# Peptides against a protein of PDB entry 3NZW, part 199

Target 1, 212 residues: chain A of PDB entry 3NZW
Amino acid sequence: TTTLAFRFQGGIIVAVDSRATAGNWVASQTVKKVIEINPFLLGTMAGGAADCQFWETWLGSQCRLHELREKERISVAAASKILSNLVYQYKGAGLSMGTMICGYTRKEGPTIYYVDSDGTRLKGDIFCVGSGQTFAYGVLDSNYKWDLSVEDALYLGKRSILAAAHRDAYSGGSVNLYHVTEDGWIYHGNHDVGELFWKVKEEEGSFNNVIG
Target 2, 222 residues: chain B of PDB entry 3NZW
Amino acid sequence: QFNPYGDNGGTILGIAGEDFAVLAGDTRNITDYSINSRYEPKVFDCGDNIVMSANGFAADGDALVKRFKNSVKWYHFDHNDKKLSINSAARNIQHLLYGKRFFPYYVHTIIAGLDEDGKGAVYSFDPVGSYEREQCRAGGAAASLIMPFLDNQVNFKNQYEPGTNGKVKKPLKYLSVEEVIKLVRDSFTSATERHIQVGDGLEILIVTKDGVRKEFYELKRD

## One batch from the design tools (peptide; made by RFdiffusion4, then SolubleMPNN)

Design b2_p24_3_s3 (from b2_p24_3, 15 letters changed)
Fold by OpenDDE base, seed 3:
Structure b2_p24_3_s3 (fold): chain B 212 residues (1-212), chain C 222 residues (1-222), chain A 24 residues (1-24)
Amino acid sequence: as target 1 above (212 residues)
Amino acid sequence: as target 2 above (222 residues)
Amino acid sequence: QLNFIGEYFAALEATAKASVGYRT
């Protein structure tokens, strides 16, 4: 798995691959590793597919309950704290989760929290999470700046996941791309790695280690 | 060392069509190298036009199916006989599976039916309840033999239009029920040849708007 | 019987801690 999220002047970019594995077996190439909690809040999943899918869906329910009770949308801080508290209760039980909770509230602005099954909760501007995270960081860190245009930011997110898909055997399938603004998240499509790789290689003149 | 799980072999396969879905399974049940039964159905009509199979450890599979059938029953009681949708069924099954997260059902679960738009739907689950909707899925002993075949024949992976020098992919299209049945039969006959835990009989449940029908075909009994 | 029970729970614990299911 490779997931990433970063803040920039235009909001938040979230990009993820779509491969699931069971050992050396590719279980799926089409996993949705972004869970759309609500129109304004995204969760990403890395680790155990069921753990992430189940508890982030549960989180969505908690967020909805908050909205019903408090008559306002839950903050990204509070949503991430709910998840963090939950996984902390299961500490040592064997949950495997590396998640990012991404959203944009008027109170907080664009906000990203990293939450993992070890009980770590971090607020930050840039996170890459998963077995391919170091590959993604290599591309992302080299090209990131706050003043990226939305177009450039989207491409950078997509390109970083592509790099990870290329080098990490446990990442691949496709890139799912999101842009989060104050008005909510916008889905920017599913990009098959098999096609995207060759397109990027041709357009950039990159990936010269591969002869095609 | 004690192992609480068994492996009863077998293989299951789901394929979604445009206005139908198919869930098939062999009828062989084994333990180790011994055939327990040559006809032990593992694909079930659960009501509300939902068919289900949980392949792996048969005791766990049977328990899970029974629990789901019971869930359907209670859903009707609690919601004025409302039909359980396939997507809601999938969510329910996730909870059943994840409820035993720390002592999982040792099964690969597939359900098939029609979505609320009348389109064929197949959902597959890992042992602890992660799930996704797919056009096709193989599960069980011979899944590794069949799934790549389905990728090629259902989703047309690695197929290109002739004369395009590999530049144009074969377009996706729905398969007819007849085509799907042919693929299922070919899949299981081939799997039976190469896997000792697959064989004896093939039971296919076909879900359409008119309900569930069953087809049965003999497989090798070796 | 006690040994069986012990082994059973040990196996359950091992199963619980094992990577089960799909990984992302």
Scores: peptide ipSAE 0.376, ipTM 0.822, DockQ to the pose 0.075; fails the geometry check
Fold by OpenDDE base, seed 5:
Structure b2_p24_3_s3 (fold): chain B 212 residues (1-212), chain C 222 residues (1-222), chain A 24 residues (1-24)
Amino acid sequence: as target 1 above (212 residues)
Amino acid sequence: as target 2 above (222 residues)
Amino acid sequence: QLNFIGEYFAALEATAKASVGYRT
């Protein structure tokens, strides 16, 4: 898996691959690794597929309950804290989760929290999470700046996941791309790696180690 | 060393059509190299036009299916005989599986039915409850032999329009029930030839708006 | 295979802690 999220002048970009594996077996190429918690809040999934899918769906329910009780959307800080507290209760039990909670509230603005099954909860501007995270960081860090246009930021997110899909055997399938703004998240499509790779190679003149 | 899990072999396969879905499984049950039964069905009609199979360790599979059937029963009690939708069934099964997260059911689970729009639906699960809706899925002993075939013949992977130099993919389209049944039969006959844990019989459950139909075909008994 | 209850539970625990399911 490779997931990433970063803040920039235009909000938040979230990009993820879609591969699941069981050892050497490619279990799926079409896994949805972003949960749409509400129109303003996203969660990403890395690690155990069931652990992430189950508990992030549960988190969605908790966020909805908050909205019903408090008559306002839950903050990104509070949502991430709920998940963090939950996984901490299971510390040592063997959960495997690396997640980013990304969203917008009026009081917080665009916000990203990293939460993992070790009990770590971090607020930050840039995170890559998964077996391909280092490959994604290589591209993302080398091209990131706060002042990216929305178009460039979307491309950078997509391109970073593509790099990871290329080098990490456990990442691939497609890139799912999101842009989070004050008006909520916008889905920017599913980009099959098999097609995206050749397109990017041609347009950039990159990936010259591959003959095509 | 003691292993609480067994492996009873077998293979299952689900394919969704436009207005139907198919879930098929062989009827061989084995332990190690010994055939326990040549006819032990593992695909079940669970009511509400939902068919289910949990393939791997048969004791766990049977337990899971029984629990789900019971869940359907209670759903009717609690909701005035409302039909359980296939997506709700999938969520329920996730909770059944994940409820044993720390002593999992050692099975690959597939359900098939129709979604609320009348479209064919197949959901597959890992042993601890991650699930996904797909057009097709193979599970069990010969899944690695069958799944690539389904990728090619259901999802038309690696197929391109002639004369396009590989630039235009073969377009996706739904398969007819006859085409799907043919693919299922070819899949299992091929798997039987190459995997000792697959054989004896093939039972296919076809779900349509009219209900569940069963078909049976002989497989090699070697 | 195990005739002692302690060994049985130890084996179950070891099995339960093993990696199971799909990975992302």
Scores: peptide ipSAE 0.373, ipTM 0.813, DockQ to the pose 0.071; fails the geometry check
Fold by OpenDDE base, seed 1:
Formats: structure tokens, sequence, C-alpha cells
Structure b2_p24_3_s3 (fold): chain B 212 residues (1-212), chain C 222 residues (1-222), chain A 24 residues (1-24)
């Protein structure tokens, strides 16, 4: 798996691959690794597919309850804390989760929290999570700046996942791309790696280690 | 070391068509190298036009299917005989599976039916309840043999339009029920030849708007 | 009996901690 999220002047970019594995077996190439918690919050999944899918869906329910009780959307900080508290209760039980909770509230602005099953909860501007994270960081860190246009930021997210899909055997399938703003998240499509790779190679003149 | 799980072999596969879905499974039940039964059905009509199979450890599979059937029953009691939708069924099964997250049902689960728009639907589950809607899925002992075949023949993976130098993919299209049945039969016939845990019989459940139809075919018995 | 139960649950725990399911 490779997931990433980063803050920039235009909000948040979230990009993920779609491969699931069971050992050496590719279980799926079409996994939805972004959980749409609500129209304003996204969760990413890395680790155990069921753990992430189940508990992030549960998180969505908790966020909805908050909205009903408090008559106000939950903050990204509070949403991520709910999940963090939950996984901490299961510490040692064997949950495997590496997740990012991403959202944009008026109070907080664009906000990203990293939450994992070890009990770590971190606020930050840039996170890559999964077996391919180091590959994604290589591209993302080299090209990131706060002042990216929305178009360039979307491309950078997509391009970083592509790099990871290329080098990490556990990442691949397609790139799912999201842009998060104050008005909520916007889905920017599913990009098959098999097609995207050749397109990017041709347009950039990159990936010269592969003969096409 | 104590192992609470068994492995009863077998293979299942589901394929969704435009207005139908198919869920098929062989009827062989095995332990180690001994055939327990040559006809032990593992694909079930669960009501509300939903068919289900949980393949792997048969005791766990049977338990899961029974629990789901019971869930359907109680859903009717609680909601004035409302039909359980396939997507709701999938969510329910996730909870059944994840409820045993720390002592999982040792099965690969597939359900098939029609979505609320009347389109064919197949959902597959890992042992602990992650699920996904797909056009096709193979599970069980020979899944590794069949799934690549389905990728190629249902989703047309690695197929391109002739004369395009590999630049134009073969377009996706729905298969007819006859085409799907043929693919299922070919899949299981081939798997039977190469896997000892697959064989004896093939039972296919076809879900349409008119209900569930069953077909049976003989497989090799060696 | 207690030893058996302990061993049983220990085995279950070990099995549960073993990665069952899909990984992302």
Amino acid sequence: as target 1 above (212 residues)
Amino acid sequence: as target 2 above (222 residues)
Amino acid sequence: QLNFIGEYFAALEATAKASVGYRT
C-alpha cells in the first residue's frame, strides 16, 4: 500500500493506490483505500483491510452522532482522536492500521492527522503511509511547495503514488485522487497504473529504467 | 501445536452480469487427502434473491451462512418484511465476520444477487470482513488458478483491439448468461485437472429478477 | 482442564495475531 496526504495553499491532496495482497497473492487491484467518512472528512487505509474499513466506517458513525448531538460538524482533531482512542484500547490485540484523517474546517483550516494502531497520533503537513511510503516521499518531497496550484498539487499526488506503485510490489492497481477544501472533498478519478505509467513516461521522459 | 481450523478444500466463483449474477462452487469436501463427500453443496440460496458461499473450513462456513440466514429472517421481522438489499447484506456480513476478528471464520465469502437497480452484483469478503463489490471473484483452493483466467475473460485484462499496437484496450462489455456459464464450467473443469481439492460436481446458482435457478454439472471424480 | 483451556486460547491468540485477511 501507498497512501499520501499533504497540505498546500489550495487545501489538501489525498492520493492512494488500490492493491490488496495476501502474501504474494494479489487479492485485489481495486480496493477503495479512501474511506469517505462524511462529505468533509476522508480516512485512508493501510495495514489490515478489514481493520481499517471497519473502524473508519465506525468512525463515520461517531462523527455523524457528534453532528446530531452538537449541531456542528466534528473537528478533524476530534475525529482523529476518537479513532486514536479506539485503537489504543485495542493495543496489543493485533490490529494493523496506518491511517490519515483529512479534513477542512473553518476553525482548523486544512488539517491532516496520522493515526496508527501503535497509538501514534500526529498532526502534520505531509504524510506518506504504507509499504511504498519511502518511494512516494522521494517524489513528493522533491517537488512539494506550499504555493502549488491545485492542478500541480493533484498531479504531484498522483505522480508520487505512481512512483511507489512502480517500485513497491505491494502497491499498484490504480491511483484514487482527492482534493479537500473548505467545501468538502472532491473526487478526482481513478487512474489505472497500467495506463498512467506510460502516459507519464511519455510526457515527462521519466522512468527511463523501463524500455517502452 | 493445536490448530482449531480445518481445511475442507473446494473452490467457488462469482460473476456478475448486466441483469443477473452467478455464484458457483464445486461439491467436493475433503480433509487432507481424503474425500469426505463428493456431493456437499456449499452455495446457498439465503432468501431475498441473495446467494452465498463461504469456502474454506466447512464448519465455519456453515456457521456463517446459518447466521446470515438468521439475520435475513430477523431483518424481515424488524422491518415489516422489507427485502434485504445486496449492499445491506454485504454490510451485515462484514459485521458477522469482524465480530469474530480475534477468532476469525476461516473462510473466503462471496455473495451474489441484484443491486437495487436490477444490475448483477458480486461481493467478496476476506476472513475478517473487508469487502468489495466486483464483477468477478474466485475463492478457495483453486482461486489462484481461476482468478487470472477471470481477469482475462470477464474483465478482458491484457487484451487489446487488433491492429492498434496494444494502444487500445478491448472494451468492457457484459457477458450473457450463456457465456458466463461457459466460463464457469471451463474454469472448474480446468481447475479439477490441476487441483486435488476440486472436483466431483459443480453447482451453479443463477440469480435473476425472477429468482434463483440452479444448474448441476458433473466434474471428474478422480 | 485448565491447562487445556489455557493452551487453547493461547493458540487462538497466536492464530489471531497471525495475519489473516487482506493487507493494504
Scores: peptide ipSAE 0.368, ipTM 0.806, DockQ to the pose 0.067; fails the geometry check
Fold by OpenDDE base, seed 4:
Structure b2_p24_3_s3 (fold): chain B 212 residues (1-212), chain C 222 residues (1-222), chain A 24 residues (1-24)
Amino acid sequence: as target 1 above (212 residues)
Amino acid sequence: as target 2 above (222 residues)
Amino acid sequence: QLNFIGEYFAALEATAKASVGYRT
């Protein structure tokens, strides 16, 4: 798995691959590793597919309850804290989760929290999470600027996942791409790695270690 | 060390069509190298036009299917005989599976039916309840033999239009029920040849708007 | 019987700690 999220002047970019594995077996090439918690919040999946899918869906229910009770959208901080508190209660039980909770509220602005099953909860500007995270960081860190245009930021997110899909055997399938703004998340499509790779190679003149 | 799980072998296969879905399974039940039964059905009509199979450890599979059938029953009691939708069924099964997260059902679960738009639907589950809607899925002993075949023949992976130098993919299209049945039969006959835990009989449940139909075919009894 | 029960619980504990399902 490779997931990433980063803040920039235009909000948040979230990009993820779609491969699931069971050992050396590719279980799926089409996993939805972004959980659309609600129209304003995204959760990402890395680790155990069931753990992430189950508890992030549960988180969505908790966020909805908050809205009903408080008549206000839940903050990204509070949403991520709910999840963090939950996984902490299961600490040592064997949950495997590396998640990012991404959203944009008026009071917080664009916000990313990293939450994992070890009990870590971190607010930050840039996270790559999964077995391919170091490959993604290599591309992302070398090209990241706060002042990226939305177009360039989307491409950078997509391109970083592509790099990870190329080098990490546990990552691949397709890139799912999101842009998060104060109005909520916008889905920017599913990009099959098999097609995207050759397109990028041709347009950039990159991936010269591969002969077409 | 004691192992609480068994493995009863077998293979299951789901394929969604445009206005139908198919869930098929062999009828062989095995322990180690001994055939327990040559006809032990593992694909079930659960009501509300939902068919289900949980393949792997048969005791766990049977328990899960019974729990789901009971869930359907209570859903009717609580909601004035409302039909359980396939997506709601999938969510319910996730909770059944994840409820045993720390002593999982040792099964690969597939359900098939029609979605609320009347389109064929197949949902597959891992042992602890992650699930995904797919056009096709193989599960069980010979899943590794069949799934690549389905990728190629249902989703047309690695197929391109002739004369395009690999630039144009073969377009996706729905398969007819006849075409799907052919693929299912070819899948299981092929799997039977190469896997000792697959054989004896093939039971296919076809879900349409008119209900569930069953077909049976003999497989090699080796 | 006592030995069986002990082994059973040990197996359950091992199962609870084992990685299961699909990985992302």
Scores: peptide ipSAE 0.373, ipTM 0.813, DockQ to the pose 0.071; fails the geometry check

Design b2_p24_3_s4 (from b2_p24_3, 16 letters changed)
Fold by OpenDDE base, seed 5:
Structure b2_p24_3_s4 (fold): chain B 212 residues (1-212), chain C 222 residues (1-222), chain A 24 residues (1-24)
Amino acid sequence: as target 1 above (212 residues)
Amino acid sequence: as target 2 above (222 residues)
Amino acid sequence: QENFILDYVNDLKATAANDVGFRT
């Protein structure tokens, strides 16, 4: 798995691959590793597919309950804290989760929290999470700046996941791409890695170690 | 060393069509190298036009299917005999599986039916309840032999239009029920030849708007 | 062929954090 999220002048970019594995077996190439919690809040999945899918779906329910009770959307801080508290209760039980809670509230603005099954909860501007995270960081860090245009930021997110898919055997399938703004998240499509690779290679003149 | 799990072998596969879905399984039940039964059905009609199979350790599979059937019963009781949708069934099964997260059911679960729009639907689960809706899925002992074949023949992976130099993919198209049944039969006959835990019989459950139909075919008994 | 489910269950038992089920 490779997931990433970063803040920039235009909001938040979220990009994830779609591969799931069981040992050397590719279990799926079409896993949805982003949960759309509400129109303004996203959760990402890395680690155990069931752990992430189950508890982030549960988180979605908790966020909805908050909205119903409090008559306002839950904050990104509070949503991430709920998940963090949950996984902390299971600390040592063997949960495997590396998640990012990304969203927008009027009081917080664009916000990203990293939450993992070790009990770590971090607020930050840039996170890559998964077995391919280092490959994604390599591309993302080398090209990131706060003043990226929305177009460039979307491309950078997509391109970073592509790099990870290329080098990490446990990442691949497709890239799912999101842009989070003050008006909520916008889905920017599913991009097959096979097609995307050749497109990027041709357009950039990159990946020259691979002969087409 | 305590080993709470058995492995009864077998293979299952699901394929979704446009207005139907198929869930098939062999009828061989085996332990190690000993055939326990040549006809032990593992694909079940659970009501509400939902068919289910949980392949792996048969005791766990049977327990899971029984729990789900009970869930359907309770759903009807609580919701004035409302039909359980396939997506709701999938969510329910996730909870059944994940409820035993720390002592999992040793099974690969697949359900098939029609979604609320009348389109064929197949959902597959890992042992602890992660699930995905897919056009096709193979599970069990010979899944690794069958799944690549399904990728190629259902989803047309690695197929291109002739004369396009590999630039134009073969377009996705729904298969007819006859085509799907043919693929299922070919899959299981091939798997039977290469895997000792697959054989004896093939039971196919076909879900349409008119209900569930069952078909049976003989496989090699060696 | 090795049953991937068996490997998965064994991984669940062996590894607390990293080897559970389908890994994403």
Scores: peptide ipSAE 0.246, ipTM 0.789, DockQ to the pose 0.202; fails the geometry check
Fold by OpenDDE base, seed 3:
Structure b2_p24_3_s4 (fold): chain B 212 residues (1-212), chain C 222 residues (1-222), chain A 24 residues (1-24)
Amino acid sequence: as target 1 above (212 residues)
Amino acid sequence: as target 2 above (222 residues)
Amino acid sequence: QENFILDYVNDLKATAANDVGFRT
């Protein structure tokens, strides 16, 4: 798995691959590793597919309950804290979760929290999470700047996942791309890695380690 | 090491069409190298036009299916006989599976039916309850043999338009029920030839708006 | 759901852990 999220002048970019594995077996190439909690809040999944899918869906329910009770959307901080508290209760039980809670509230602005099953909860501007995270960081860190245009930021997110998909055997399938703004998240499509790779290689003159 | 699980072999296969869905399974039940039964159905009509199979350790599979059937009954009691949708069924099954997260049902689960728009739907589950809606899925002993075949024949992976020098992919299209049945039969006949845990009989449940139809075909009995 | 979570924690003492799920 490779997931990433970063803040920039235009909001948040979230990009993820779509491969699931069971050992050497590719279980799926079409896993949705972004869970749409509400129109303003996204969760990403890395680690155990069931752990992430189950508990982030549960988180969605908790967020909805908050909205119903408080008549206000839950903050990204509070949502991430709920999940963090949950995984803390299961500490040592063997949950495997590396998640990012990404969203926008009027109070917080665009916000990203990293939450993992070890009990770590971090607020930050840039996170890559998963077995391919180091490959994604290599591309992302080399090209990131706060003043990226939305177009450039979207491309950078997509390109970083592509790099990881290329080098990490446990990442691949497609890139799912999101842009989070004050008006909510916008889905920017599913990009097959095979097609994307050749397109990028041709346009950039990159991936010269591969002969077409 | 504590190992409470058995492996009863078998293979299951789901394919979604435009206005139908198919869930098929062989009828062989095996332990180690001994055939326990040549006809032990593992694909079930669970009501509300939902068919289900949980393949792997048969005891766990049967338990899971029974729990789901009970869940359907309770759903009707609690919701004035409302039909359980396939997506809600999938969520329910996730909870059943994940409820045993730390002592999982040792099964690969597939359900098939129609979504609320009348389109064919197949949902597949890992042993602990992650699930995905897919056009096709193979599970069980011969899944590794069949799934690549389905990728090629249902999703047209690695197929290109003739004369395009591999530049134009074969377009996706829905398969007819006849085409799907043929693919299922070919899949299982081929799997039977190469896997000892697959064979004897093939039971296919076809879900349409008119209900669930069953078809049966003989497989090799070796 | 809160009770459900507590049940999970309590069951840890009595159940064998198996990692047979898909990985992302």
Scores: peptide ipSAE 0.283, ipTM 0.792, DockQ to the pose 0.046; fails the geometry check
Fold by OpenDDE base, seed 2:
Structure b2_p24_3_s4 (fold): chain B 212 residues (1-212), chain C 222 residues (1-222), chain A 24 residues (1-24)
Amino acid sequence: as target 1 above (212 residues)
Amino acid sequence: as target 2 above (222 residues)
Amino acid sequence: QENFILDYVNDLKATAANDVGFRT
């Protein structure tokens, strides 16, 4: 798995691959590793598919309850804290989760929290999470700027996942791409790695380790 | 060391069509290298036009299916006999599976039916309850043999239009029920040839707006 | 809804860990 999220002048970019594995078996190439918690809040999945899917869905329910009770959308900080508290209660039980909670509230602005099953909760501007995270960081860190245009930011997210898909055997399938703004998240499509790779290679003159 | 799980072998396969869905399974039940039964159905009509199979450890599979069937009954009681949608069924099954997260059902679960728009739907689950809607899925002993075939024949993976020098992918299209049944039969006949835990018989449950029908085909018995 | 979720959480807390499933 490779997931990433980063803040920039235009909000948040979230990009993820779509491969799931069971050992050496590719269980799926089409996993939705972004959980759309609500129109303003996204969760990403890395680690155990069921752990992430179950608890992030549960988190969605908690967020909805908050909205009903408090008559306002939950903050990204609070949402991530709920999840963090939950996984902390299961510390040592064997949950496997590396998640990012990404959202945009008027109070917080664009916000990213990293939450994992070790009980770590981090607020930050840039995170790559998963077995391919180092590959993604290599591309992302090299090209990241706060002042990226939305178009460039989207491409950078997509391109970083592509790099990880190329080098990490446990990442692949497609890139799902999101842009999060104050008005909510916008889905920017599913990009098949097979097609995307050749397109990028041709346009950039990159990936020269592969003969076209 | 203690192992609470058995493995009863077998293989299951789901394919969604445009206005139908198919869930198929062989009827062989095995322990180790001994055939327990040559006809032990593992694909079930659960009501509300939902068919289900949980393949792996048969005791766990049967337990899960029974629990789901009970869940369907309770849903009717609580909601004035409202039909359980396939997506709601999938969520329910997730909870059944994840409820045993720390002592999982040792099964690969597939359900099939029609979504609320009348389109064919197949949902597959890992042992602990992650699930995904897909056009096709193989599970069980011969899944590794069948799934690549389905990728190629249902989703047209690695197929290109002739004369395009690999530049134009074969377009996706729905398969007819006849085409799907043929693919299912070919899948299981091939799997039977290469896997000792697959064989004897093939049951296919076909879900349409008119209900569930069953077909049976003989497989090799060796 | 809350009671249902709470029940599952409590059930999970009471169960010993076994790891199986797909990885992302």
Scores: peptide ipSAE 0.339, ipTM 0.795, DockQ to the pose 0.041; fails the geometry check
Fold by OpenDDE base, seed 1:
Structure b2_p24_3_s4 (fold): chain B 212 residues (1-212), chain C 222 residues (1-222), chain A 24 residues (1-24)
Amino acid sequence: as target 1 above (212 residues)
Amino acid sequence: as target 2 above (222 residues)
Amino acid sequence: QENFILDYVNDLKATAANDVGFRT
């Protein structure tokens, strides 16, 4: 898996691959690793597919309950804390989760929290999470700046996942791309890695380690 | 070391069409190299136009299917005989599986039916309850033999339009029920030739708006 | 691999934690 999220002048970019594995077996190429919790809040998944899917869906329910009870959308800080508290209760039980809770509230603005099953909860501007994270960081860190245009930021997110899909055997399938703004998240499509790779290679003159 | 699990082999296969879905399974039940039964159905009509199979350890599979059937029953009691939708069924099965997260059911689960728009639907589950809606899925002993074939023949992976120099993918389209049945039969006959845990019989459940139909075909018995 | 279920069970045997199933 490779997931990433970063803050920039235009909000938040979230990009993820879609591969799931069971050992050497590719279990799926079409996994939805972004859970749309509400129109302003996203959760990303890395680690155990069932652990992430189950508990982030549960988190969605908790966030909805908060909204119903408090008549206000839950903060990104509070949502991430709920998940963090949950995984902490299971610490040592063997849950495997690496997640980013990304969203926008008027109080917080665009916000990203990293939460994992080791009990870590971090607020930050840039995170890459998964077996391909180092490959994604290589591209993302080299090209990131706060003042990216929305178009450039979207491309950078997509391009970083592509790099990881190229080098990490556990990442691939497609890139799902999101842009989070003050008006909520916007889905920017599913991009097949096979097609995307050749397109990028041709347009950039990159990936010269592969003969076309 | 204590091992509470067995492996009864077999293979299952689900394919969704436009207005139908198919879930098929062989009828061989085996332990190690010994055939326990040549006709032990593993694909079940669970009501509400939902068919289900949980392949792997038969005891766990049967238990899971029974629990789901019971869940359907209680859903009707609690909701004035409302039909359980396939997506709600999938969520329910996730909870059944994940409820045993620390002592999992030793099964690969597939369900098939129609979604609320009348479109064919197949959902697959890992042993602990992650699930996904897909156009096709193979599970069980010969899944590794069949699934790549389905990728090619259902999802048209690695197929391109002639004369486009590999630049235009073959467009996705739904298969007819006849095409799907043929594909299923070819898959299982091929799998039977190469895997000792697959054979004897093939039972296919076809779900349409008119209900569930069953078809049976003989497979190689050696 | 031939059967992911076998690997799954082996993982259960090998580890105290049940961090098995599909991985993302």
Scores: peptide ipSAE 0.305, ipTM 0.797, DockQ to the pose 0.145; fails the geometry check

